# Peptides against a protein of PDB entry 2N1D: the designs that were tried, part 40

Target 1, 169 residues: chain A of PDB entry 2N1D
Amino acid sequence: EVKVKIPEELKPWLVDDWDLITRQKQLFYLPAKKNVDSILEDYANYKKSRGNTDNKEYAVNEVVAGIKEYFNVMLGTQLLYKFERPQYAEILADHPDAPMSQVYGAPHLLRLFVRIGAMLAYTPLDEKSLALLLNYLHDFLKYLAKNSATLFSASDYEVAPPEYHRKAV

## One batch from the design tools (peptide; aimed at target 1 R115 P124 L125 L132)

Design b1_p24_7_s4 (made by RFdiffusion4, then SolubleMPNN; from b1_p24_7, 13 letters changed)
Fold by OpenDDE base, seed 4:
Structure b1_p24_7_s4 (fold): chain B 169 residues (1-169), chain A 24 residues (1-24)
Amino acid sequence: as target 1 above (169 residues)
Amino acid sequence: KEYEEFIKTWRELLEKLKELVAKL
């Protein structure tokens, strides 16, 4: 199994996220005020401002594009808690052609990195390429941790209405 | 470019992941 280490600063948030939805029956407000696309763009711009070479800048863009696609592929089937399923169905009905990276935000993006390690274990990857990928993933996670105060907030969640609760049970 | 091989592998991995997720 490929291990993707989550920064210690973000682990408490994963617990809070789970608690807000599963135990407190809240939902992340959609569409997100700051969606996954925006977060990835900010990261890419941040990396470019750090004096990277042209080659490194190119690589960052490709990694960002890949993370975005991974998120869009995995969100609906791998990253949602049971309580969030009706909300996702409504989003798909209202916005059938919109990528989920334009709808969801930081909490769901962070969930991707909890699952991605297991997914990588099922795909052949040479050791050198795997090391490079892991370096970028860990670097991105470090960025999320550094900006956690602006990216993660319980105020982005709201109590689900009674009608929703009936659908989720 | 220095990272061309890496990018190729990364894209290939993405396609494999899509196939895997589709079967889950």
Scores: peptide ipSAE 0.123, ipTM 0.736, DockQ to the pose 0.691
OpenDDE base, seeds 1, 2, 3, 5: peptide ipSAE 0.117, 0.091, 0.119, 0.112; ipTM 0.734, 0.695, 0.735, 0.727

Design b1_p24_8 (made by RFdiffusion4)
Pose (drawn by RFdiffusion4):
Structure b1_p24_8 (pose): chain A 169 residues (1-169), chain P 24 residues (1-24)
Amino acid sequence: as target 1 above (169 residues)
Amino acid sequence: EEEEEEEVREELEEIRERLLEVLE
């Protein structure tokens, strides 16, 4: 199976997010302003601002769109805990206009890369095509971890009260 | 769940093929 190193800079954050959901019994039931699409656009424009190009412009642009669709096909199914089901229906009902790539903010973005390495093990392309994919994915994760101090806000996870657990049982 | 994972693998394969075309 494909071995992909998830940024060890973000591993404490991955465990922190998991710790908050499971151990701390905290849930993320609010729309974040610092959302995945905005960070995607920020990274997409970042590569352009350093070196204005046409050939790499669309490349970064569509790869970012790939992350967007990749995230959309996994967010509510593969990147979600069973305890987040209540907050999912809640946010979806309260804010039916807002995309999930926006409301769940940056902490839920890191989950994509954790699962996508497993699913891409069942769809094995050659090392070269996968290398270009992982190249840009790791490049994004490098930038993601670089700005992660002002990027992730796991502090928005609030402990789910017993009345709220009634929606999980 | 297995059916959903197969559908997701198909969608990933399609999205990836489009990205590889852009990168070439």

Design b1_p24_8_s1 (made by RFdiffusion4, then SolubleMPNN; from b1_p24_8, 12 letters changed)
Fold by OpenDDE base, seed 1:
Structure b1_p24_8_s1 (fold): chain B 169 residues (1-169), chain A 24 residues (1-24)
Amino acid sequence: as target 1 above (169 residues)
Amino acid sequence: SEETEKEIQEKIKEILEKILEVLK
């Protein structure tokens, strides 16, 4: 298995995210105030402002596009805790054509990178290509860590109402 | 309906390949 290293600053957040939902029975407020699309856009703009070459800038855009598509594919089936499934069903009913990258935010995006390593194990990549991809993924994770104070907050969660508990086990 | 894990893996593979084409 290929392991994608999560920055140490973000590891405690993964635990808090899990605890808020599974133990405290809270839900991330949807639609997100800052969705995945906006986070990725901010990252791309940040990289562009650093004076990168045109080639590197184009590469960043493609990485962002790839992460976005990867998130949209994985969210509904791989990234949700059981308690979140009724909420997801409601989102699909209310916004059937909206990509999940426009609905969900930073916590769910971070969950994606916990899973990506296992997925990379099934992709036939040579060592050089894998290293290059990992460098870009780690660079993005570093950006998330740098901006963690604004991207990750328990105040973005709310206690699920009693009627929701009737839908979720 | 939900996609199977196999279908998801195939899509992810395609996504990663597209990224790698640009990075090379």
Scores: peptide ipSAE 0.160, ipTM 0.748, DockQ to the pose 0.478
OpenDDE base, seeds 2, 3, 4, 5: peptide ipSAE 0.150, 0.109, 0.120, 0.149; ipTM 0.745, 0.670, 0.675, 0.744; seed 4 fails the geometry check

Design b1_p24_8_s2 (made by RFdiffusion4, then SolubleMPNN; from b1_p24_8, 13 letters changed)
Fold by OpenDDE base, seed 4:
Structure b1_p24_8_s2 (fold): chain B 169 residues (1-169), chain A 24 residues (1-24)
Amino acid sequence: as target 1 above (169 residues)
Amino acid sequence: MEKELEEIKEKLKKITKKILEVLS
């Protein structure tokens, strides 16, 4: 498969995220206080503030758009734990036309990068193209790691109500 | 589910191709 390296700083969070949902039976609060769209916008602005050339700035915008599309395509079927599926169904019912990048936040965005590598393996790419794509994805992951203290928090989760547990069986 | 997965893969291919066209 295509190897997408997750920064070491973020690996413990993936474990905590998994534990909060699967063991502690908590749910990420939706809609997110800081959604995926906002995170990607902040990243783009961060890259622009570093004095990139016009070409690099344009490239960042396209990468941001691409990551957003990756997320919106994969969230519902590839990124959710079983316990989260009733919540997702409620979100779809309440917001049928809203992209999930406007609803979900950093934890689910990070999950994308755990899964995307295996999916990209089915896209025929030469070594140069693959390296180029991975470089940009890794650059974004470095940004997430740098801002992990503000992006990832257990306080963004809450205990699911009893009626939810009945739906999750 | 297999059909849905294949559809997702095709969408990802298109997105990836678009990104690379801009980056190259």
Scores: peptide ipSAE 0.459, ipTM 0.884, DockQ to the pose 0.853
OpenDDE base, seeds 1, 2, 3, 5: peptide ipSAE 0.451, 0.454, 0.455, 0.439; ipTM 0.883, 0.881, 0.881, 0.876

Design b1_p24_8_s3 (made by RFdiffusion4, then SolubleMPNN; from b1_p24_8, 11 letters changed)
Fold by OpenDDE base, seed 1:
Structure b1_p24_8_s3 (fold): chain B 169 residues (1-169), chain A 24 residues (1-24)
Amino acid sequence: as target 1 above (169 residues)
Amino acid sequence: KEEELEKIKEELRKILEKILKVLE
């Protein structure tokens, strides 16, 4: 498979995220106070402020658009733990026309990059194209790591109510 | 579900092709 390296700074968060949901039976508060759309927009603006050429700026915009679309395709069926499925069903009922990138936040976005490597293995890409794409993906992950203190927090999770437990069991 | 996975792979392929056209 294609290896997408997660920054060492973010690996502990993946464990904490899993623990909060699966062991502590908590849920990420939805809709997110800072959703995936906002995170990607901030990244794009950050890159633009660094004095990039027009070509590089346009490339970043396309990468952002691609990550957003990929997230919206993957979230419901590939990125959720079993305990989160009732919550997702409720979100779909309450927000049937909203893309999930406007509902979910940084923790679920990070989960996307744990899965993308295996998915890339099914997409024929030459070595040069793959390396170029990976460079941009890793650049974005580096941005998440730099801003991890504001993007990832256990305080964004809440203990699921008793009624939810009845639906999840 | 295998059928679902195939659909996801196809969508990802389309997304990546759009990105690569810009990066190259």
Scores: peptide ipSAE 0.208, ipTM 0.778, DockQ to the pose 0.756
OpenDDE base, seeds 2, 3, 4, 5: peptide ipSAE 0.205, 0.114, 0.123, 0.197; ipTM 0.776, 0.671, 0.688, 0.772

Design b1_p24_8_s4 (made by RFdiffusion4, then SolubleMPNN; from b1_p24_8, 13 letters changed)
Fold by OpenDDE base, seed 1:
Structure b1_p24_8_s4 (fold): chain B 169 residues (1-169), chain A 24 residues (1-24)
Amino acid sequence: as target 1 above (169 residues)
Amino acid sequence: SEAVEKEIQEKLKKILEKILKVLE
């Protein structure tokens, strides 16, 4: 299995995220105040401001685009807890053509990187290509860790109403 | 299901290949 290392600063958040949803029966507020698209855009702009070469800047843009597309493919089927399914169904009904990267935020984006390792194991990549990709993924995760105070907060969650509990057993 | 997972894996493969063209 390909190991994608999650920064130690973000590991406790993954536990809190799981606890808020599964145990405390809360939901992440949707649409996100800061969605995945904006997070990725901020990262790209951050990298551009660091005085990178044109080639490196172009590579970052493609990595960002790839992460976005990967997120949109994975969100509905792989990244949601059972309790979040009714909420997702409501989002699809209200916004059928909206990419999920415009709806969901940092917590769900972070969940993507928990799953990507297993998915990469089934992708035929040589060691050099895999290492190169992992370097960019880890760089992005480092950015998330650096900005964790503004990206991850329990205040972005809210208690689900009683009506919702009847839909999510 | 396994079928859905396989489809996702194929899509991921295409995404990664596109990225790798730029990185290499």
Scores: peptide ipSAE 0.179, ipTM 0.762, DockQ to the pose 0.766
OpenDDE base, seeds 2, 3, 4, 5: peptide ipSAE 0.107, 0.101, 0.101, 0.174; ipTM 0.660, 0.650, 0.652, 0.760; seed 4 fails the geometry check

## One batch from the design tools (peptide; aimed at target 1 A65)

Design b1_p25_1 (made by RFdiffusion4)
Pose (drawn by RFdiffusion4):
Structure b1_p25_1 (pose): chain A 169 residues (1-169), chain P 25 residues (1-25)
Amino acid sequence: as target 1 above (169 residues)
Amino acid sequence: TSLSELREYLLEKLQEFPPEDFELP
């Protein structure tokens, strides 16, 4: 199976997010302003601002769109805990206009790369095509971890009260 | 062009997976 190193800079964050959901019994039931699409656009424009190009412009642009669609096909199914089901239906009902790539903010973005390595093990391309994919994915994760101090806000996870657990049972 | 084709292919294959809950490795 494909071995992909998830940024060790973000591993404490991954455990932190998991710790909040499972151990701390905290849930993310609110729309964050610092959302995945905004970070995607921020990274997409970042590569352009350093070196204004046409050939790499659409490359970063569609790869970012790839992450967007990849996130959309996994967010509610593959990147979600069973305890997040209540908040999912809640946020979806309260804010049916807002995309999930926005309301769940940056903490849920990291989950994509955790699961996508597994699913891409069942769809094995050659090392070279996969290398270009992982190249840009790791490049994004490098930038992601670089700005992660003002990027992730796991502090928005609030402990789910017993009345709220009634929606999980 | 090659990146677009790769994207479309991978997206198609990824859509074939059934839903499952997330777990920390």

Design b1_p25_1_s1 (made by RFdiffusion4, then SolubleMPNN; from b1_p25_1, 11 letters changed)
Fold by OpenDDE base, seed 1:
Structure b1_p25_1_s1 (fold): chain B 169 residues (1-169), chain A 25 residues (1-25)
Amino acid sequence: as target 1 above (169 residues)
Amino acid sequence: DELKKLLKKLLEELKKFPPQDFELP
């Protein structure tokens, strides 16, 4: 397996996220106040504002586009706890054409990076290419860590109603 | 355009994995 290193400051959040959903039976409020599209846009603007001497804007845009595509492909099939499945079904029914990057937020985006390492192990990349890709992914994770106080909060979750519990059996 | 190709390779691989509930390792 390819190691995608999650910053230490984000690891406790993954545990909190797990606890909120699976133990406390809460749901992340949807649509997200700060969705994945917005987070990626802020990241892109942040990188561009750093004013690197060389034109790295192309690379930033490609990485943002790539991560967005990864998230939209992976959310429904790989990034949901079992308890979240009824909520996702409701979202699909109400918004069938909306990309999930416009609905979900930072917690689910972070889950992508928990899973993506295993996927990379099967991707036909040479050593140099793999290192390059990992560098970009780690750079984005570093950004999430820097902004963790505003991106990750238990207040974005709410207790699921009793009728939801019956659907999630 | 090499970066775009790299990102695309991973995307294609992601599409191959069967559905699975999320769990922390």
Scores: peptide ipSAE 0.743, ipTM 0.970, DockQ to the pose 0.821
OpenDDE base, seeds 2, 3, 4, 5: peptide ipSAE 0.739, 0.739, 0.739, 0.740; ipTM 0.969, 0.969, 0.969, 0.969

Design b1_p25_1_s2 (made by RFdiffusion4, then SolubleMPNN; from b1_p25_1, 10 letters changed)
Fold by OpenDDE base, seed 3:
Structure b1_p25_1_s2 (fold): chain B 169 residues (1-169), chain A 25 residues (1-25)
Amino acid sequence: as target 1 above (169 residues)
Amino acid sequence: SELKELLEKLLAELKKFPPQDFELP
């Protein structure tokens, strides 16, 4: 696999996320108060506002678009704990044409970067190309880490109702 | 751009993976 380094500040959150879902049987509140689209937009604006001569606006936009597509492709098939499957099914039923980047938020977005490394190993990229891609992914992860206090909170989860538990077994 | 092509290559690969429940390493 290709190592996508998760910032140390975010690793504890992944554990908390896991605990909230799998052990405490909670669900992330959907639709997210701050969805993936919004997070990516903020990131883009953050990058564009910086007076970095090496900052190319088109590159930022491409990265944002790329991550968005990655998330939308992987959310339903790769980024959900088993317990979250019924919730996802409900979302699909209610919003069949809505991109999941408009529904889900930071916790699920972070999960993308936990899984994407394994997929990168199978992507036909030379070393230089892989390094370039990883640099952008890591840059975004650094942004998530810098804003972790506002993006990740257990208060965004709620205990699943008994009716849901019957669906999730 | 080269970057866009790289991003698209990864996207194509992501679509090939079978469904799997999320788990932490």
Scores: peptide ipSAE 0.751, ipTM 0.971, DockQ to the pose 0.800
OpenDDE base, seeds 1, 2, 4, 5: peptide ipSAE 0.749, 0.750, 0.746, 0.743; ipTM 0.970, 0.971, 0.970, 0.970

Design b1_p25_1_s3 (made by RFdiffusion4, then SolubleMPNN; from b1_p25_1, 9 letters changed)
Fold by OpenDDE base, seed 2:
Structure b1_p25_1_s3 (fold): chain B 169 residues (1-169), chain A 25 residues (1-25)
Amino acid sequence: as target 1 above (169 residues)
Amino acid sequence: DELKKLLEKLLEELKKFPPEDFELP
């Protein structure tokens, strides 16, 4: 597999996220107060404010668009714990035409980068191209780490109601 | 343009993976 390095600042959150969902039987509040679209927009604006050239700005926009598409494709099929499946079904019923990047937030976005490395191993990219892509992904992860205090919080989760537990088998 | 092509290649690969519950390594 291709190694996508998760910043050390974010690794503890992945464990907390796992614990909240699988052990404490909590659910991330949806729709997210700050959704993936907003996070990506903030990242793009952050990069633009750093005085990037037109070419670099274009690259950032492409990366943002790419990550958004990755998330929207992967969320429902790859990024959910089993306990979260009923919630996802409800979201699809209530928001049938909404991209999941407009519904879900930072915790699920971070899960994408846990899985993407193994999938990159099957992508036909030369060494230079792979390095370029990894650099952009790592740059975004660095941004998430820098803003982790505001993006990742246990207060964004809530205990699932008893009715939900009956559906989550 | 090259970057866009790279990103699209990965996107196409992501679509090929069957559904799987998320788990931490």
Scores: peptide ipSAE 0.737, ipTM 0.969, DockQ to the pose 0.825
OpenDDE base, seeds 1, 3, 4, 5: peptide ipSAE 0.735, 0.736, 0.736, 0.735; ipTM 0.969, 0.969, 0.969, 0.969

Design b1_p25_1_s4 (made by RFdiffusion4, then SolubleMPNN; from b1_p25_1, 12 letters changed)
Fold by OpenDDE base, seed 4:
Parts: structure tokens; sequence; C-alpha cells
Structure b1_p25_1_s4 (fold): chain B 169 residues (1-169), chain A 25 residues (1-25)
């Protein structure tokens, strides 16, 4: 297993997210007020504002593009609790061509990093390449932790309506 | 360019995994 370390500041949120969805039967409000695209854009701007060289700026852009694509590929297949499936189906029906990075927000983005480690283990990378990739992923996670107070909030969730519960069975 | 290649390699791997419900470890 390849370990992607989740910052300690974000681990409690993963538990809260799990509780809101699975136990309290709430749903993250969609479309997100702050979607994954905007989060990644803010991250890129943050990194660029620190006076990085051209090489560093290039790397940030590549990482942002990579994470965005990871999320868009993984959201529907790997990052949803069972209870969220009807909501996702509705999103697909209403916005069939929209990337999920424009619909979902920080909580689902964070779930990506919970799952990505296991998949990295099956990626044929040498140790040096793996370390490099992990460093960039961890740097982004550090950014999420730094901004966790504004990115993660239970107020972004709402109780699923009765009609939803009927569809979820 | 090397970084892009690495990122794309992971992307290829992600597409190979079968769907499953999310669970916390």
Amino acid sequence: as target 1 above (169 residues)
Amino acid sequence: DELRALLEKLLAALRQFPPQDFVLP
C-alpha cells in the first residue's frame, strides 16, 4: 500500500462527512457554492503568489490539471457513499456533459485522497517518481488543511427530502 | 514534462479500478 498522509486537521472532517451522509442522511448541497475547479484555481494562484520560478509554476499547473482529471474520473465510481447515488444520478441527468469538478466541492475532493493511495500501489512507478508524485499531492493536501475552516462546513449539507429517501431504497 | 507523464500514468491506473462505494478506513 502507498500511504497518502491526510493532514490531522482534515481527519475529523472525514468523520463528520461520513456521519452527515450515512448516519444523519444528509446530502451535500449541489451544485457546490465553491466547486473543485475554484478550489484548484485558488490553490494555483496561492502557489504562484509565493514567487515561484517558471519551473515551479509549470509544476503547479500540471498538478492542478492532474488532480482535476483524477476527481472527474473518480467521483462517480469511487468517491460516493451509497446514499449519495440517487443524487449523483440526478446530477448526471440534469448536467450530462458537465465535469463533476464544476458540481461537487471540497468534501468529495478530500475523499479522492483517501482512495488514491491504494490505486498508486498498482501504478508502475519507481521509488523516485512515486516520491515526487506524493510530494505534490501532499502539498495540495497541506493547502486544504490550511484553508479547512472555509472549505469544510456542515452547513453545506442538508437533510434529504422524503422523496429522496424513497428513491434511495 | 516528466511530471505530466507521471500524473498521466496515475490517471491511467485510476481508470482501471472497478466501481465501488466509498468507505472510510
Scores: peptide ipSAE 0.716, ipTM 0.966, DockQ to the pose 0.840
OpenDDE base, seeds 1, 2, 3, 5: peptide ipSAE 0.721, 0.715, 0.708, 0.707; ipTM 0.967, 0.966, 0.965, 0.965; seed 1 fails the geometry check

Design b1_p25_2 (made by RFdiffusion4)
Pose (drawn by RFdiffusion4):
Structure b1_p25_2 (pose): chain A 169 residues (1-169), chain P 25 residues (1-25)
Amino acid sequence: as target 1 above (169 residues)
Amino acid sequence: DEEEEELLEKLEEITERVLEVLEKA
């Protein structure tokens, strides 16, 4: 199976997010302003601002769109805890206009790369095509971890009260 | 299993599109 190193800079954050959901019994029931698509655009423009190019412009642009669709095909199914089911229906009902790539903010973005390595093990391309994919994915994760101090806000996780657990049972 | 096959197909399609763009780049 494909061995992909998830940024160890973000590993404490991954455990922190998991710790909040499971151990701390905290849930993320609110729309974040710092959202996945905005970070995707920020990274997409970042590569362009350092070196204005046509050939790499659409490359970064569509790869970012790939992460966007990748995230959309996994967010509510593969990147979600069973305890987040109540908040999912809640946010989806309260804000049916807002995309999930926006409301769940940056903490839910890291989950994509955790699961996508497993699913891509069942769809094995050659090392070279996978290398280019992992290249840009790792490049994004490098930038992601670099700005992560002002990027992730796991502090928005609030402890789910017993009345709220009624929606999980 | 059918849902997993459909997901894998979507991932394959997205990956093919991204690789085509990177080849042109």

Design b1_p25_2_s1 (made by RFdiffusion4, then SolubleMPNN; from b1_p25_2, 10 letters changed)
Fold by OpenDDE base, seed 2:
Structure b1_p25_2_s1 (fold): chain B 169 residues (1-169), chain A 25 residues (1-25)
Amino acid sequence: as target 1 above (169 residues)
Amino acid sequence: SEELKELLEKIRKITEKILEVLKKS
C-alpha cells in the first residue's frame, strides 16, 4: 500500500479519538466550530505568509482543494465509526446540500490520512507523481501536528444522549 | 463492491487533477 506517514505527535490523538467514540460513547460536536474548510484555508494562508512563489501558492491551493474533495467523497463510507452513523444520517437529513467539509472538523480530517493511502494504491501513479503528491500531503500533516493543541481536543466531544443510544442499537 | 469501485474512480480523478497542477508548478 501507499504509505502516508502520520506525524508521531498525532498518532496518540487517533487513539484518543477512537476511545472517545467507541469506548466512552461520545460524539464530536457538529457542526464543527472549526470545520475542515476553515482548517484548509488557514493552512493555505499560512503557506502564503511564508513567502511562496506564485507557482507554489497555486500548487498549495490545488492541494487544499484536492484534500477537501477527498474528504467529501470518503467521509460517509470510509471515515466514520459505527457509533457515528446515526449522527451522520441526521446531518444528511438536515443539510442535504452541505459538503461534509463544512460540517466536520480536524479529527475526521485526520482519519482521512489514515485511509487515503490504501485508496491511492489503486490509482495508477508513477513513482515520481506519487512522491510529489505525498510531499504535499505530508507537509499538510506537519501543519496539523504543529497546531494540534488547538485543533484536537476532547472538549469538542460530548456524551451521546440516551435517545441516540437507542438509534445506534 | 460497486460502491467501492465508484469511490476509487472519484479518488483517481481528484488525484489526476491535483497532479496536473503540481507537475506544472
Scores: peptide ipSAE 0.693, ipTM 0.951, DockQ to the pose 0.720
OpenDDE base, seeds 1, 3, 4, 5: peptide ipSAE 0.677, 0.684, 0.667, 0.663; ipTM 0.949, 0.949, 0.946, 0.945

Design b1_p25_2_s2 (made by RFdiffusion4, then SolubleMPNN; from b1_p25_2, 8 letters changed)
Fold by OpenDDE base, seed 2:
Structure b1_p25_2_s2 (fold): chain B 169 residues (1-169), chain A 25 residues (1-25)
Amino acid sequence: as target 1 above (169 residues)
Amino acid sequence: DEELKELLEKIREITEKILKVLEKS
């Protein structure tokens, strides 16, 4: 098993996110005001401003690109609650070629890090490579935690309309 | 599950791409 440690500051948010959708029957507003692409870009710029070497800057950019790709391949099948499925279907119908990283935001991005560890467990990696990757992933998670006040808010959710409930599983 | 297998393959490819760069850093 590959364990991606979620910062303690963000663990309560995962519960709130689940509660908002599953119990309160709310949906995250889409398209996100601040999408995954924007969050990743801000992180990359943040790291650049810290005076990284050329090699580390290049590494951060590749990690950002990788996280984006992880998110885009996993969102539809791995990161959504059942209640969110109709919303996702509508997004796909309206924008079939749009990457989900341009549509979804911080809460769904955080869900990625809850699931990615299990996927990486089936990827053949030596200890050094895994540790190296995890270091960068954890660094990004620290960034999310640092900016959690602006990235995670119940105000980004809204009560689903009655017609949505009829088509929701 | 074929869908899961496909996903795992994508995850592998992405990971290898990242690590190729990280290992040079």
Scores: peptide ipSAE 0.680, ipTM 0.948, DockQ to the pose 0.715
OpenDDE base, seeds 1, 3, 4, 5: peptide ipSAE 0.646, 0.664, 0.661, 0.656; ipTM 0.941, 0.944, 0.943, 0.942

Design b1_p25_2_s3 (made by RFdiffusion4, then SolubleMPNN; from b1_p25_2, 11 letters changed)
Fold by OpenDDE base, seed 1:
Structure b1_p25_2_s3 (fold): chain B 169 residues (1-169), chain A 25 residues (1-25)
Amino acid sequence: as target 1 above (169 residues)
Amino acid sequence: SEELKKLLEKIREITKKILEVLKKS
């Protein structure tokens, strides 16, 4: 199996995210104050500021583009809890052509890395290629962990309205 | 499912593109 290791600093957040939505019946506020696109852009700029070579900078840009693509193809069918489905349907109706990386934020982006490993297991990669990819994905996750205090907050969620609760249960 | 199959194909294409660049770095 392909295992994407989540930093220990972020594992408690995955539990909180699940609890806020599934137990407390809250929704992440959309559109996100800081969307996936902006998080990835900040990461790329962070890597550039660390004195990377041109080749490494180019590699980071491609990884950022790839993570964005992973997220956009995975969000709707793989990353949502059942309670979030009506919200997603509303977003699609209002913004049918908008990439979800411009709508959703850090919590859903983190969920991607919980699920992507299972998908990569069906991609025929040699051991060296897989290790190389995972190194970059883990580097990004390390960045999320370093910035977790600003990226992950329960205040970005709110109690769903009664009419939403009735159709989502 | 057919939907999952298509998703997996997209993941493969994205991964291939990333790795082509990473192997040059």
Scores: peptide ipSAE 0.645, ipTM 0.943, DockQ to the pose 0.753
OpenDDE base, seeds 2, 3, 4, 5: peptide ipSAE 0.633, 0.616, 0.612, 0.625; ipTM 0.941, 0.937, 0.936, 0.939

Design b1_p25_2_s4 (made by RFdiffusion4, then SolubleMPNN; from b1_p25_2, 9 letters changed)
Fold by OpenDDE base, seed 4:
Structure b1_p25_2_s4 (fold): chain B 169 residues (1-169), chain A 25 residues (1-25)
Amino acid sequence: as target 1 above (169 residues)
Amino acid sequence: SKELEELLEKIKEITKKVLEVLKKS
């Protein structure tokens, strides 16, 4: 079993995110003011500033690229609540060639790490390789937790208009 | 489903590329 450990600091946010959308019928404002691409770039720069160079820097860059790809392939089918489907459809229609990492932000990125473990469980990876990958994923999650005050806010959500509710039914 | 299988294959490919670099570091 592959378990991606979510930092305790971020678990309450996952609940709030779920509540904002499913119960309060709000939507994350799109395009995000701070998209997934920018978050990943900030992380890479953060790691670089801490003295990680050469192989370690290249490793971080590859992890960033990997997380971005994970997000882009999983967002549409795995990371959205039912209420968000019409919004996603509109985004796809208006921006068919734009990667979702340029549209969505921190909350949806965090959802990736709730789901990625189940996907990795079906990949035939040896235990050491899996542990290595998980260590880097956990390091990124630690970064998200450290910067949670600036990355996660209910003010990034807005009440869906009545016309949207009709689409969501 | 077929869609899920395709997704899993993409995940595998991404993971493979990442690990190739991580194992060198």
Scores: peptide ipSAE 0.582, ipTM 0.926, DockQ to the pose 0.724
OpenDDE base, seeds 1, 2, 3, 5: peptide ipSAE 0.564, 0.563, 0.564, 0.553; ipTM 0.923, 0.923, 0.923, 0.920

